# Peptides against a protein of PDB entry 3WG5: the designs that were tried, part 85

Target 1, 218 residues: chain A of PDB entry 3WG5
Amino acid sequence: LAKNIVYVAQIKGQITSYTYDQFDRYITIAEQDNAEAIIIELDTPGGRADAMMNIVQRIQQSKIPVIIYVYPPGASAASAGTYIALGSHLIAMAPGTSIGACRPILGYSQNGSIIEAPPKITNYFIAYIKSLAQESGRNATIAEEFITKDLSLTPEEALKYGVIEVVARDINELLKKSNGMKTKIPVNGRYVTLNFTNVEVRYLAPSFKDKLISYITD
Target 2, 218 residues: chain A of PDB entry 3WG5 as posed
Amino acid sequence: LAKNIVYVAQIKGQITSYTYDQFDRYITIAEQDNAEAIIIELDTPGGRADAMMNIVQRIQQSKIPVIIYVYPPGASAASAGTYIALGSHLIAMAPGTSIGACRPILGYSQNGSIIEAPPAITNYFIAYIKSLAQESGRNATIAEEFITKDLSLTPEEALKYGVIEVVARDINELLKKSNGMKTKIPVNGRYVTLNFTNVEVRYLAPSFKDKLISYITD

## One batch from the design tools (peptide; made by RFdiffusion4, then SolubleMPNN)

Design b2_p14_1_s4 (from b2_p14_1, 10 letters changed)
Fold by OpenDDE base, seed 4:
Structure b2_p14_1_s4 (fold): chain B 218 residues (1-218), chain C 218 residues (1-218), chain A 14 residues (1-14)
Amino acid sequence: as target 1 above (218 residues)
Amino acid sequence: as target 1 above (218 residues)
Amino acid sequence: MNLGVIIDPLGLRK
């Protein structure tokens, strides 16, 4: 029997191998406790494609629903964050947040200019992001435009275009609005109806390692 | 009974979450087959500290000896690569390779200049790298200088100073020279004597995912 | 600053 428990954890900053570890740890805790879901409060400017892909895979392998919540106001799920969101069971955004800007880059030059990814890489990520959107029943055209136009959307636009499922000001509103929603991708091979009736919210803190790495990477 | 099998895999490029996955996959394969050891041909300019720390932990948790081999000539175990090497059961280098240059940086500015890590971060990594050196019975003073002086060493210097155990031109010479050596850190709580007598060498190929990510990150 | 999908060769954050 699912515990009437929802975990909430924060992942902030760049998407890296460490962010994968954070996702893995947080999801694992929630899985072990057979939580109804975990909500990841995400605020990221992007990060590494490899870490992102691993995070997406980890989310898709989750035994419980993983909700990406772009939070707080001013936060973003930019670049890698968008891919992660699109790979998740439900996407929510707080007012004043953003999603998109997914054009892959190789890095920055010595002068700080963006080193553009070659077309082959760009096309790969176009295919990948479209796949994530399609698999989750989200707008694959807009997902492509996150790359091809480096498009960024507001929560309202993202909802309107069918990129995300919920706009919510806080965890309580998120739980209320998402109660009874089906996951956009399967959990253990089945689409799950979220049950946020009379749930206990448990906040997961970053580990000491998490704090240290976040401090190093911020 | 240990199979007279030694796995060889290549890890090239930046140390990332994906590189962790590569290490994990390769080591797992070698563990499952109860190999005598795995040799990781490492060529890295460095990478992410978090990924590095996870890789070190994965190596230290290995059920079999993990040998870091800085290869081919021209390769480096720079920055994160040095930490990984120092965290491993045996370090080898090919002639014309390098190790060191471990000063942590936060990143690059918009003008491509290095953003220096604050002293707190630098000191953390000094303590960490010294710990790895000490735990493996390697030169902790030089390990510190890899950070404080951004020191880079040749294989001959690294051997001379007690940073590494072997200089070898190829896998065959590595196996020959390391045969009968004890691991510098324990495997399953015990220091293992390497037995490379009449071993079968098996090369592990990168997965399609590995190839793609490497292509994207190169 | 939106950091694109960074393939950062030096592991260094901008």
Scores: peptide ipSAE 0.030, ipTM 0.283, DockQ to the pose 0.238; fails the geometry check
Fold by OpenDDE base, seed 1:
Structure b2_p14_1_s4 (fold): chain B 218 residues (1-218), chain C 218 residues (1-218), chain A 14 residues (1-14)
Amino acid sequence: as target 1 above (218 residues)
Amino acid sequence: as target 1 above (218 residues)
Amino acid sequence: MNLGVIIDPLGLRK
């Protein structure tokens, strides 16, 4: 029986245009191989809204399920990472991770203080994050509070509130728990039931360019 | 007679956090040497608003005059570059350059289409660009139209409308024309009359890091 | 350090 492939890749660090290229590359590889899914191990403090929106759009256009997995313990899907997660087909978190803190900013001033986004920008992202939550059948009230209260949640809280679907310690537990779950958003216009009963896990490594960029942006 | 020093440095490409580091480094060197001014040869299609705002703040905190020179012919101070120019002590343009096109965007979608900024964001940047123009005694109406009409101007138009101060073919003509001009914003709380009668021009080169980043971001 | 959602509002139309 030809084992279904599940790809696993890591996205770490700031969300930038290069992070979009990583998502695009990883998803494209998994699509080409007709993978059952790709799992993105996400660890990000946030980043650019432009890159974030492009990543969300890329995920939504995926021909296969894209699972965001906040991993390892100590990782976060902070700020832009939360939007990306909410735009995905399934969200999982490892114990000891966090999600949220989505308040938009214009940047950091020279003194390291945040340049606040005007209410008008904040309201736009409130509407946007709520739409992602609603489209995915996730908690839109909590999604709004990620901005309005700059809320961060534990995996257990996020699960309890219906922000995420799975708490898992590792890839094996994630596959086991998510087996038979429906994607929270459509894949090619259809909600897919995940089949992780007989899968081969394939890890994707960063390209040389990806490594070079991470080294320079860190 | 100890010749006053004028530094010249180039800022080319997208406005990013690395571009801020370039501005900061170049201005700091010129400040340390008590330069009469630094001229930044600017050629940018725009970039990040966060980096732009930080650059504007860095220019405003400069201990010496910072002159933005849109150079060479074919260069532009587009989008973020226009804000930077409007935040500077003097703006010059070479013939065949352009300034403007300042409409804020959220990013580019996968199809290459612009993700429009909501009116609320646009209005924030309208207020911001108008404040820069007003503080510098430049044309705030045209500054607003850089956003509302996505207006781009030639050097001759920009001079005519009071957006810029000098049209110059090269550094020598710039120094000649700007000699005796007052800075459009204060330097250390005072408007300075530029003295370019007896100056040594020193060119600053990009650091190795600057070159590496430009190579990766191009 | 949460970077926040940094808006890149000033991308030029290529």
Scores: peptide ipSAE 0.030, ipTM 0.331, DockQ to the pose 0.809; fails the geometry check
Fold by OpenDDE base, seed 5:
Order: C-alpha cells, then sequence, then structure tokens
Structure b2_p14_1_s4 (fold): chain B 218 residues (1-218), chain C 218 residues (1-218), chain A 14 residues (1-14)
C-alpha cells in the first residue's frame, strides 16, 4: 500500500511577505504530491497584518490539510501567528510554547514605544479574529480577548478553552494524537478526517532565498 | 477570426491585502480566458509594503501580460503603486497623473507625523526597487531617487527618463500606442509582443467584497 | 519581543 505522506516545514521569525512566500511554497509542494497533510512548525513573535491575512487565505485555499504546530518548546504563535493558527485546519502546541497577544499596532516609534492603532482598526481586527475562531469552531471570546486584554495562553490553557486541538511534545506525538481528528475548517468544501496510521514524514528545508530573507529581516 | 480579448479593471485606494485579492482575481479571470493582456487602471496613494511585494510577485507569475495604467487624470501610482508599476509588463500613464514618492516609513504617529524607517529598511527597499527597474530595463537611478529624494514624476518626465513606456489619454490610445511593443519583463519565460490590432475590450467590475473592503479601508 | 499585528511597520507613504 502506498504510504500517506506528511510534510513538515519550519516557519520562524517575523510574519512578512516573505513568510507568505514560504507558506505558499511549502503548501504547493505538499499539494503537488497529494500529501495527507502539511505540518508547519511555527515560531513567530508576530509581524504584518496584510501578510498574515494573505497567509490565512492561502491556508484556507489549500487542497490539503494545513496543521499549525507551535514548536519547539520556547516558541510562540504570537500576534499574527495566532491569526494564522486560527485560520488553519488544526492547531497543535508543544509544552512551553505560547499563543495570543493579538492587539493591532500602527508600529514602533523611534524610542521603541508602541504606537496604538485607532479604535476603527482595533474593532476591525476584533471582528476578523472572531470570524476565524467562529469559522473553525474555536473559542471566539478568547480570540477577542487576545486583542482586548492582550491575552497570552499556555498550551494547556489554550486546549482547555477550545482555542487549539492538540498538545504534543514532538511530531510523533502530534501525528498520534491528531490521527482520526476532523479538520476544524473545510478542505475543498469538506471536513477531512486525518489519517496518520501509515505515514512517511518528509521534511522540507528552507530555500536559499528563504534563508537569505530570514537573515535580512532578523 | 476570434477576436483577441483585453481585460480592463480598476484598482483604487490604499494598497492592502485586499488589493492583492483584487489583483489576483482580475489576473486569474484574464488568464482563464487566455486574454491578450489585462490593463489595471491604477489610482493609489500607496500602502503596505508586504501587500505590494505580493502583488509584484503575482504580476510576475501571470500567464498573460499585465499593463499598469495610471488613470484617470488626477490619479497617482504613489509609493507602493510605483513598485507595482515597476514590477509589471508595461507601464502607461494618463496626462495629469504622477508616479514616485517611494520612501518607506514605519507608519504614522498619533499626531499624523511620519515615523521614518531605519536605514536598514530604507536600504532594503532601495535594493528592491532598483532590482525591479533593472529586471524590466527601466531607469534604476530614478527608481532609487523615488526613495532617496522622494521624487515624483509627471508622465512626460517618466517617459523621458525611461521609467514608463506609454503616455495615453484613454484605453483606445493606450491600445494603439502599445500595439507591437514587447513586454518589459517575461511572460512564462518569454518577452511577449502585444497584439492589439483586432481586440475586444472587456471591463471587469469590482466584486461586492471588493466594494465592501474599499468602503471599510477608506 | 512581541511585534504585535503591525498595520504599517513597513508602510509606504500615502
Amino acid sequence: as target 1 above (218 residues)
Amino acid sequence: as target 1 above (218 residues)
Amino acid sequence: MNLGVIIDPLGLRK
């Protein structure tokens, strides 16, 4: 029997247009090989809202399930990373990771202070993050509080509150725990039951361009 | 003989992730119908850098020529609009329009003052805008000065300096003047000679979603 | 450092 393929790729650092390119490339490779799923190991402090929105759209247009995995221990899906996770087919977190802190900002002043977004923008992102949570059957109240209270959660809290689906220490535990789960959003108009019983794990490396851009943006 | 189809669509306002969605939708429609080209009537004061970079990438991945037309009179391809234009297969401008003013900023403070980007970011965008100009055989020195001097040009100046290819009052003059021109960047690895001798012009309307988003972002 | 959801961190002039 042909083994089901699961791709694993890493996305680390700030969410930018280049992060969109990484998502697009990784998902496209997995789509071309008709993978059972792609797991994106996400570690981000946040970043740009437009890049984030494009990434969410790209995930939702995926021909295969996209699993966001906040990994390794010490990683975060902070700010833009939370929106991306909430837009995905399944969210997992490793112990010692975090999710949340989604308050929109205009930027940083020269002294490093945050420039607050006007209420119109904050309210837009409240509506947007709530829509992502509602569409995925996740906790929309907590999603709102990620903005209004700048809330950050542990994996255990996020699971408890129905923000995420899995707490897993590594890829093997993730595959084991998510096996037989339904995607939280549809793939091509249907909710997919994940089949990780007889899988081959394939790691995707960052391209040279991905490495260069990460180096420039850090 | 089957008429060649040229699509015309309007993109107006700030460059955001929603502007990317408009570009993607319009180009996709024109690709599906194997159009001779799509003309995007562009009127923008600028916007987000990541959305701009994604739009440039989407244009460069187009299966058909994408013509950026700064239109109507009084319109601009300011800031992000200039990068988009420089990333396209052909640039046209109507009389009384402008192009340039490409200096990156972090945002606006609460008092409406511009927060300047750090030199690292400015230098990144200088390299980027010069690459777009060089790849398209356009004036890279002027492209740099769009940042370093915050330069804005008239259509006549932009044509004179080799930033753009056509000055045209309307779609009919644009089609007439661009007929037989080669694209400034490749389409599917080849420079295309435009054929506007026997064309049907088809206008694409904004979707309801496009209209709603434009209303929210204004 | 949490960057937040930055709307115009690399904004181009309006």
Scores: peptide ipSAE 0.033, ipTM 0.313, DockQ to the pose 0.330; fails the geometry check
Fold by OpenDDE base, seed 3:
Structure b2_p14_1_s4 (fold): chain B 218 residues (1-218), chain C 218 residues (1-218), chain A 14 residues (1-14)
Amino acid sequence: as target 1 above (218 residues)
Amino acid sequence: as target 1 above (218 residues)
Amino acid sequence: MNLGVIIDPLGLRK
């Protein structure tokens, strides 16, 4: 029986143009192999809005389900990571992870203080994050509060409030719990029911370039 | 007679947080030496809005006049560079340079296409650039058109339209032409009349770190 | 290439 393949890749660190390249590469590999899904183990403190929006678009254009898995324990889908998650086909979180804190900023001053985004920018991202939540059938009120209150949630809270779909300790539990779930957004214009019966898990390693850039940016 | 010191420093490349560090360092040195002014030879294709706004603020907080000099021929004060120039005490341009093209963008797609800024962001920067022009007594209509038409000007056009104050081929001509000019914005709450009579020109070299980062980012 | 004014509204948590 042709084993249904599930890819797993790790994306860690700041969301940049390079992170987009990672998403694009990983999703493309999984698409080429007609994988059942790709799981992205995400750990990010946030990053660039441009890269984030490109990543969301790339996920939405995916020919296969893209599952964002906030992993390992201690990881976060903070800021840009929350937007990416909300733009994905399914969100999972490991215990001891976090999601949220999405208030847009212009940057940091020399003293490390936040440079506030003007209301026009904040309102743009409120509209954007609410759109992502609404399109995915997730809690748009909480999505807005990720900005307006800079709210952060535990996996259990995020699940309870309908922000995420799965709390899972590992890939095996994730596959088990998400089996039979419908994607929260379409894949090629159709909602897909995930089939993780008798799957082969394949791990994608970072490229040498990925390792080098991660080393430079961390 | 205690020679009035004028510092000259070069800032080239993308406007980033590192560019802010350069501005801060150079201005601080000139402030400490009670220089008559600092001239920043600027050549930039643009960069980050956060860094740009911080640089503008740092210039406005300067205890000495900061002159932006778009130099050498072929250089530009494009995008973020225009905002920095408009936020400065005096703008000069060498023949064969350009200023303008200030349309805000979210970034670039993988194919190199521009990701457009939403109207809310565009309108923010229209208001901001107009404010810089108005505060400095420069042409606010043209400043707006740097965004709305993505307008670029020659030095001669920019002078004619009241965007800049000086067209100069070199530092000596700049000092000669700007001697007796009033700063376009206050220095420590006061408009300063530039006094470039019998000045000593001191060049600030980039730090080793500056050289390394410029090499990595170019 | 003109970089435009790049907005980075989603800064990293420090």
Scores: peptide ipSAE 0.026, ipTM 0.398, DockQ to the pose 0.746; fails the geometry check

Design b2_p14_2_s1 (from b2_p14_2, 9 letters changed)
Fold by OpenDDE base, seed 1:
Structure b2_p14_2_s1 (fold): chain B 218 residues (1-218), chain C 218 residues (1-218), chain A 14 residues (1-14)
Amino acid sequence: as target 1 above (218 residues)
Amino acid sequence: as target 1 above (218 residues)
Amino acid sequence: GSKGVEIEVIGDTK
């Protein structure tokens, strides 16, 4: 019997148009191989709202389930990362990770202070994050509070409040716990039951371009 | 007997020249009141290197012990936050927090990819972070690896490797565990034994300016 | 600098 493939890739750092390219590349590879799912190990403090929205759209357009896994311990899905997670087919968190702190900002002043987004923008993202939560059957009240209270949650809290679906220490535990779960949003218009029985895990590495752009732009 | 005062203040978000102003203000208030120490609850993903270096200098010039407490759970002392912690008189971490990921970058490209610092800058910060670790009697090898391997540690790992001094769940546990500890760097040229017997905890809030600049620049 | 909305807990030592 052909082993079902699960891809695992890491996305670390700020969410940018380059991060979009990483998501697109990783998802595309997994789509091409008709993987059962791709797990994105996400560790981000946040980033650009435009890139985030494009990433969410790319995830929602995926031909396969995209699992956001806040990993490793100490990682976060902060700000833009929370939106990305909420836009995904399944959210998992490792113990010792965090999610939330979603208040939009315009940037940083020359003195490095945060430039608050005007109410218009804040309200836009409140509506947006609530929509992501609602569409995925996740806690929209908490999603709103990620902005309005700049709330950050532990994995245990996020699970308890219905923001995420899985707390897992590693990929093997994630696969075991998420096996038989339905995706929280449709894949090609259908809710998919994840089948992690007899899977082959394939790790994707950053491309040379990813490394070079990371090097040039890092 | 006059209660010894311990100040507690929160610094959250990116490290910037504004964050320097917050550190300066908080430390100055605690100095003026001859506090036994100030605890800075730090939650930062990083920020500006220039501001970070100024903050480190301000901490080192403090007339009282400055304790960096990576708090609450889910918080991090990432990048610049690690340098700040390593420059402080005592480092504590709450369970579920992280420290490290100190590789300097030039910024982000228009595509949001990280712009790598040239070897000259990277080597400068390697030397700098090692100096902070060495001066404080902390693990300089791990400090270097925070850059060279972009290493992030849990509180338990950071304690085990001699990067930090305390793992504490809250302020009360921090005070209890750090009572009788010597500062890891001098205060006014002397290593101070912390005395948290019969202390009054005073919380400092962000100023109106802090909130406004945060609003204007947030 | 591009006035993009940042939904960032910007962590990077720039």
Scores: peptide ipSAE 0.039, ipTM 0.318, DockQ to the pose 0.170; fails the geometry check
Fold by OpenDDE base, seed 4:
Structure b2_p14_2_s1 (fold): chain B 218 residues (1-218), chain C 218 residues (1-218), chain A 14 residues (1-14)
Amino acid sequence: as target 1 above (218 residues)
Amino acid sequence: as target 1 above (218 residues)
Amino acid sequence: GSKGVEIEVIGDTK
């Protein structure tokens, strides 16, 4: 019996238009090969709201399940990363990672002070993040509190509160624990049951362009 | 008599956090040398609102006058570029350039369609752009219409309507025409009269990092 | 504090 393929790719750093291109590329590759799923190892402090929303849309339009995995230990799905996760088919976190802290800001002043988002913007993103949580059957109250309280959660807390689906130390444990789970949002209009029995794991590397941008922005 | 220094630097492309770094670097160099002014040759289709607001703040905090010059012919100060210009000490445009088209968007969908900004966001930027215009003694009605009508103006129109201060074909003509003008906003709390009599023009090049980012994003 | 910048895009990619 031909092994089902699971792709794994890493996305690290600020969420930008370039990060969208990475998501699009990785998901497209996995779609082309009719993969069982793609796992995105995510480590981000946040980033652009537009890029975030586009990434969420790209995930939701995926022909295959997209698993966001906050990895490795020490990583975060902070701010924009939380929105992306909440928009995905399944969320996993490694021990020692975090999720949340989603209060929108307009930027940083020269002195590094936060420029606060006006209430109008904050309220927009509250509505948006709650919609993502509700559609995925995740905790919309906590999703709101990621903004209103700038709440950050551990994997165990996030699991307990129904924000995420899996805590896993590595890809193998993730595959094992998520096997047989239904996606939290539909794939092509249907909730898919993940089948990670007898899978081949394929790692996707950053493109040359990806590496170059990361090198310049780090 | 020691020649007064005028710095000239180019900023091209989308307004991003990196563009802020460019503005900051260029202005800082000019400040350190107690320049009479810095001229930023701007060509942008727009970009990020946060970066734009930070750039405006950086300009307003400058110890020297910052002149935004929409240059060369064919360039634009579109969208975020318009806000930046309106936040500056003096605006000039070359013939064949444009300014305006400031309707905020949340981003682009996968199909390239615009994701509209909610009214809350649009209204925020209307208030913001009007404040920039009012503080600089520029046409706040037209500034609003840059958003509400997505208005774009030629240099001659922008001058006529009191959006900009100078139409100039090149740096020499800009210096000549702007000589003796008062800044449209204060420098260190005072309106400064520009003195471009007997000036030395110094061109600032993009840093290596600047060139690398531009190369990857183009 | 949130390191995430939720920003509006003002820009037509022309």
Scores: peptide ipSAE 0.039, ipTM 0.288, DockQ to the pose 0.635; fails the geometry check
Fold by OpenDDE base, seed 3:
Structure b2_p14_2_s1 (fold): chain B 218 residues (1-218), chain C 218 residues (1-218), chain A 14 residues (1-14)
Amino acid sequence: as target 1 above (218 residues)
Amino acid sequence: as target 1 above (218 residues)
Amino acid sequence: GSKGVEIEVIGDTK
């Protein structure tokens, strides 16, 4: 019996144009192999909004389910990471991770102070994040509060409030718990029921370029 | 001075026979009031080709300009939505939206895999989408690539490539930017210059049936 | 019944 393949890859660090390239590469590989899904182990403090939006678009254009997995313990899907998660087909979190804190900023001043985004920008991203939540059947009120209250949630809270779908300690538990779940957004126009029976897990390594840029940005 | 009325309505979700009923209802209301235009805030992952073609026909039969507005941020005019947009009198997109991904499929297998459309069907929709683009004076090459390459575009790209006419953050900006534009296809046999001076915006609410079906399909 | 052709978002295999 042809084993269904599930790919797993890691994306860590600030969300940039380079992070988009990573998502694109990983998803493309998994698409080419007709994988059952790809799991992205995400750990990000946030990053650029433009890159984030492109990543969301790339996920939504995926031919296969993209599962965002906030992993390992201590990781976060902070700010831009939350948007990416909400734009995905399924969100999982490991215990000891966090999601939220989505208020947009223009950057940091020389003294390290936050340069606040004008209301117009904040409202834009409120609308955006609410849209992502609504489209995915997730809690749009909480999504808004990720911005308006700079709310951050634990996995248990996020699950309880209907922001995420799974709390899992590891990939094996994630696969078990998500088996038979429907994607929260369409995959190629339809909601897919995940089938993780008789799955082979394949890990994708970062490219040399991925490693180099990670090294420069750390 | 009699205020020119512009109607705004939302259509969200999969394109179905019910979506046709929504379009028909909304356009009919606006026609009856001799509205300057109707703006449809569209957010769709796609849907049925038959329903899509009927919607396009209904738009083309409209006595008033029908503006497709991909809105809010995070929304898409994906697949069938792209055809609908290309069949409309004016396309607008909000930042953070997408358009494209138009390759036809027969559906999905039990395992969630796409059942590919045979070349005959694909070629039919290539011809169809190119026709819509050509008739509307939009980029027919890109329209074809929405199928052949399953291309998706940002609003900025879509504007740049001549697929859409306006990028606007909200209804007010849309009205400002589209004021004085000609419709891309005829309204009752002629290209209409949009006049959004001294306009009253009226929002049309979904019917009870619309709400119920949205509730069941979500 | 003729399985109606569906125009759904198909992810790009690039």
Scores: peptide ipSAE 0.028, ipTM 0.253, DockQ to the pose 0.099; fails the geometry check
Fold by OpenDDE base, seed 5:
Structure b2_p14_2_s1 (fold): chain B 218 residues (1-218), chain C 218 residues (1-218), chain A 14 residues (1-14)
Amino acid sequence: as target 1 above (218 residues)
Amino acid sequence: as target 1 above (218 residues)
Amino acid sequence: GSKGVEIEVIGDTK
């Protein structure tokens, strides 16, 4: 019996237009091979909103489940990464990772003080992050607090509060724990039950461009 | 004749309170050893404003020159990283790195659109980034455009426009090129001329905590 | 240059 393929790829660093290209490339490869899923090992401090929103849209348009895995230990789905995760089919975190800290700012004053975002913009992103949470059946109150309280969560807290679905130490544990889970958002209009009982794990390397751009943006 | 010591340390990932702790630790070690300078190999997509501002303050309070080196090729001093760089005594970039993209946002809307920062916050960070540029004798117009145009620059452009001081492929070239340069901001009230003619390069490893926190925040 | 809004974790957690 042909093994179901699960792709794994790393996306690290700033969320930029190049990160969008990485997501698009990785998901496209996995779609072309009719993979059971793609796992994106995400490690990001955040980045550009346009790129992030494009990434969220690309994930939501995926023909296959996209699992965001905050990995390795030490990684974060910070800021833009939190939005990406909340927009994905499944979120996993490794022990020792973090999620949240999404408060938008406009920059820093001459005296080094944070310039608080005017309510209009904060409220827009509150509305957006809450929508991602609501549509994925995740904790929209915590999603709001990622902004309003600049909250960061551990994997254990995020799991407890219903922000994420899995805490896993590695890909094997992730596959084991997520086996039989339904996607938190639909794939082509249907919630998919993940089947990881007989899978081949296929790692995608960064392209030369990805390496160069990560090299440029990292 | 005792060699002048130059410390080199890497700071990678999100700008967080832990990144502040890294900067503080690294600079403190170099201060204690009366180093000629510390070079921070910076690779960041950005991060928290409070942490960034604290880092800028810590650099400005340093007893020794702090050189921000956007390294390796592929690295960026993005967003918060740009502010940190502009607040430092010298900026260098490796070929294939980037600086800028500082437009503050408050997050993303339900439809994945960027919620533009209200003018109040944008203007505050414009004022701040311009002050950092002005105080360091760097291009304040470009600093503003890092926000208003969300501009990202190559090392060659950044050098040309007077945002940075050095383009260097490695630490050895950086030391060679920056030898005899004056710091762009004062150290203890005095502009220091860097002396890299007879130096020992001493690399600082991340602490276990730094690794764990980078492990947590990466 | 693309005016990207970056959501940095510019969290003012007090």
Scores: peptide ipSAE 0.056, ipTM 0.320, DockQ to the pose 0.296; fails the geometry check

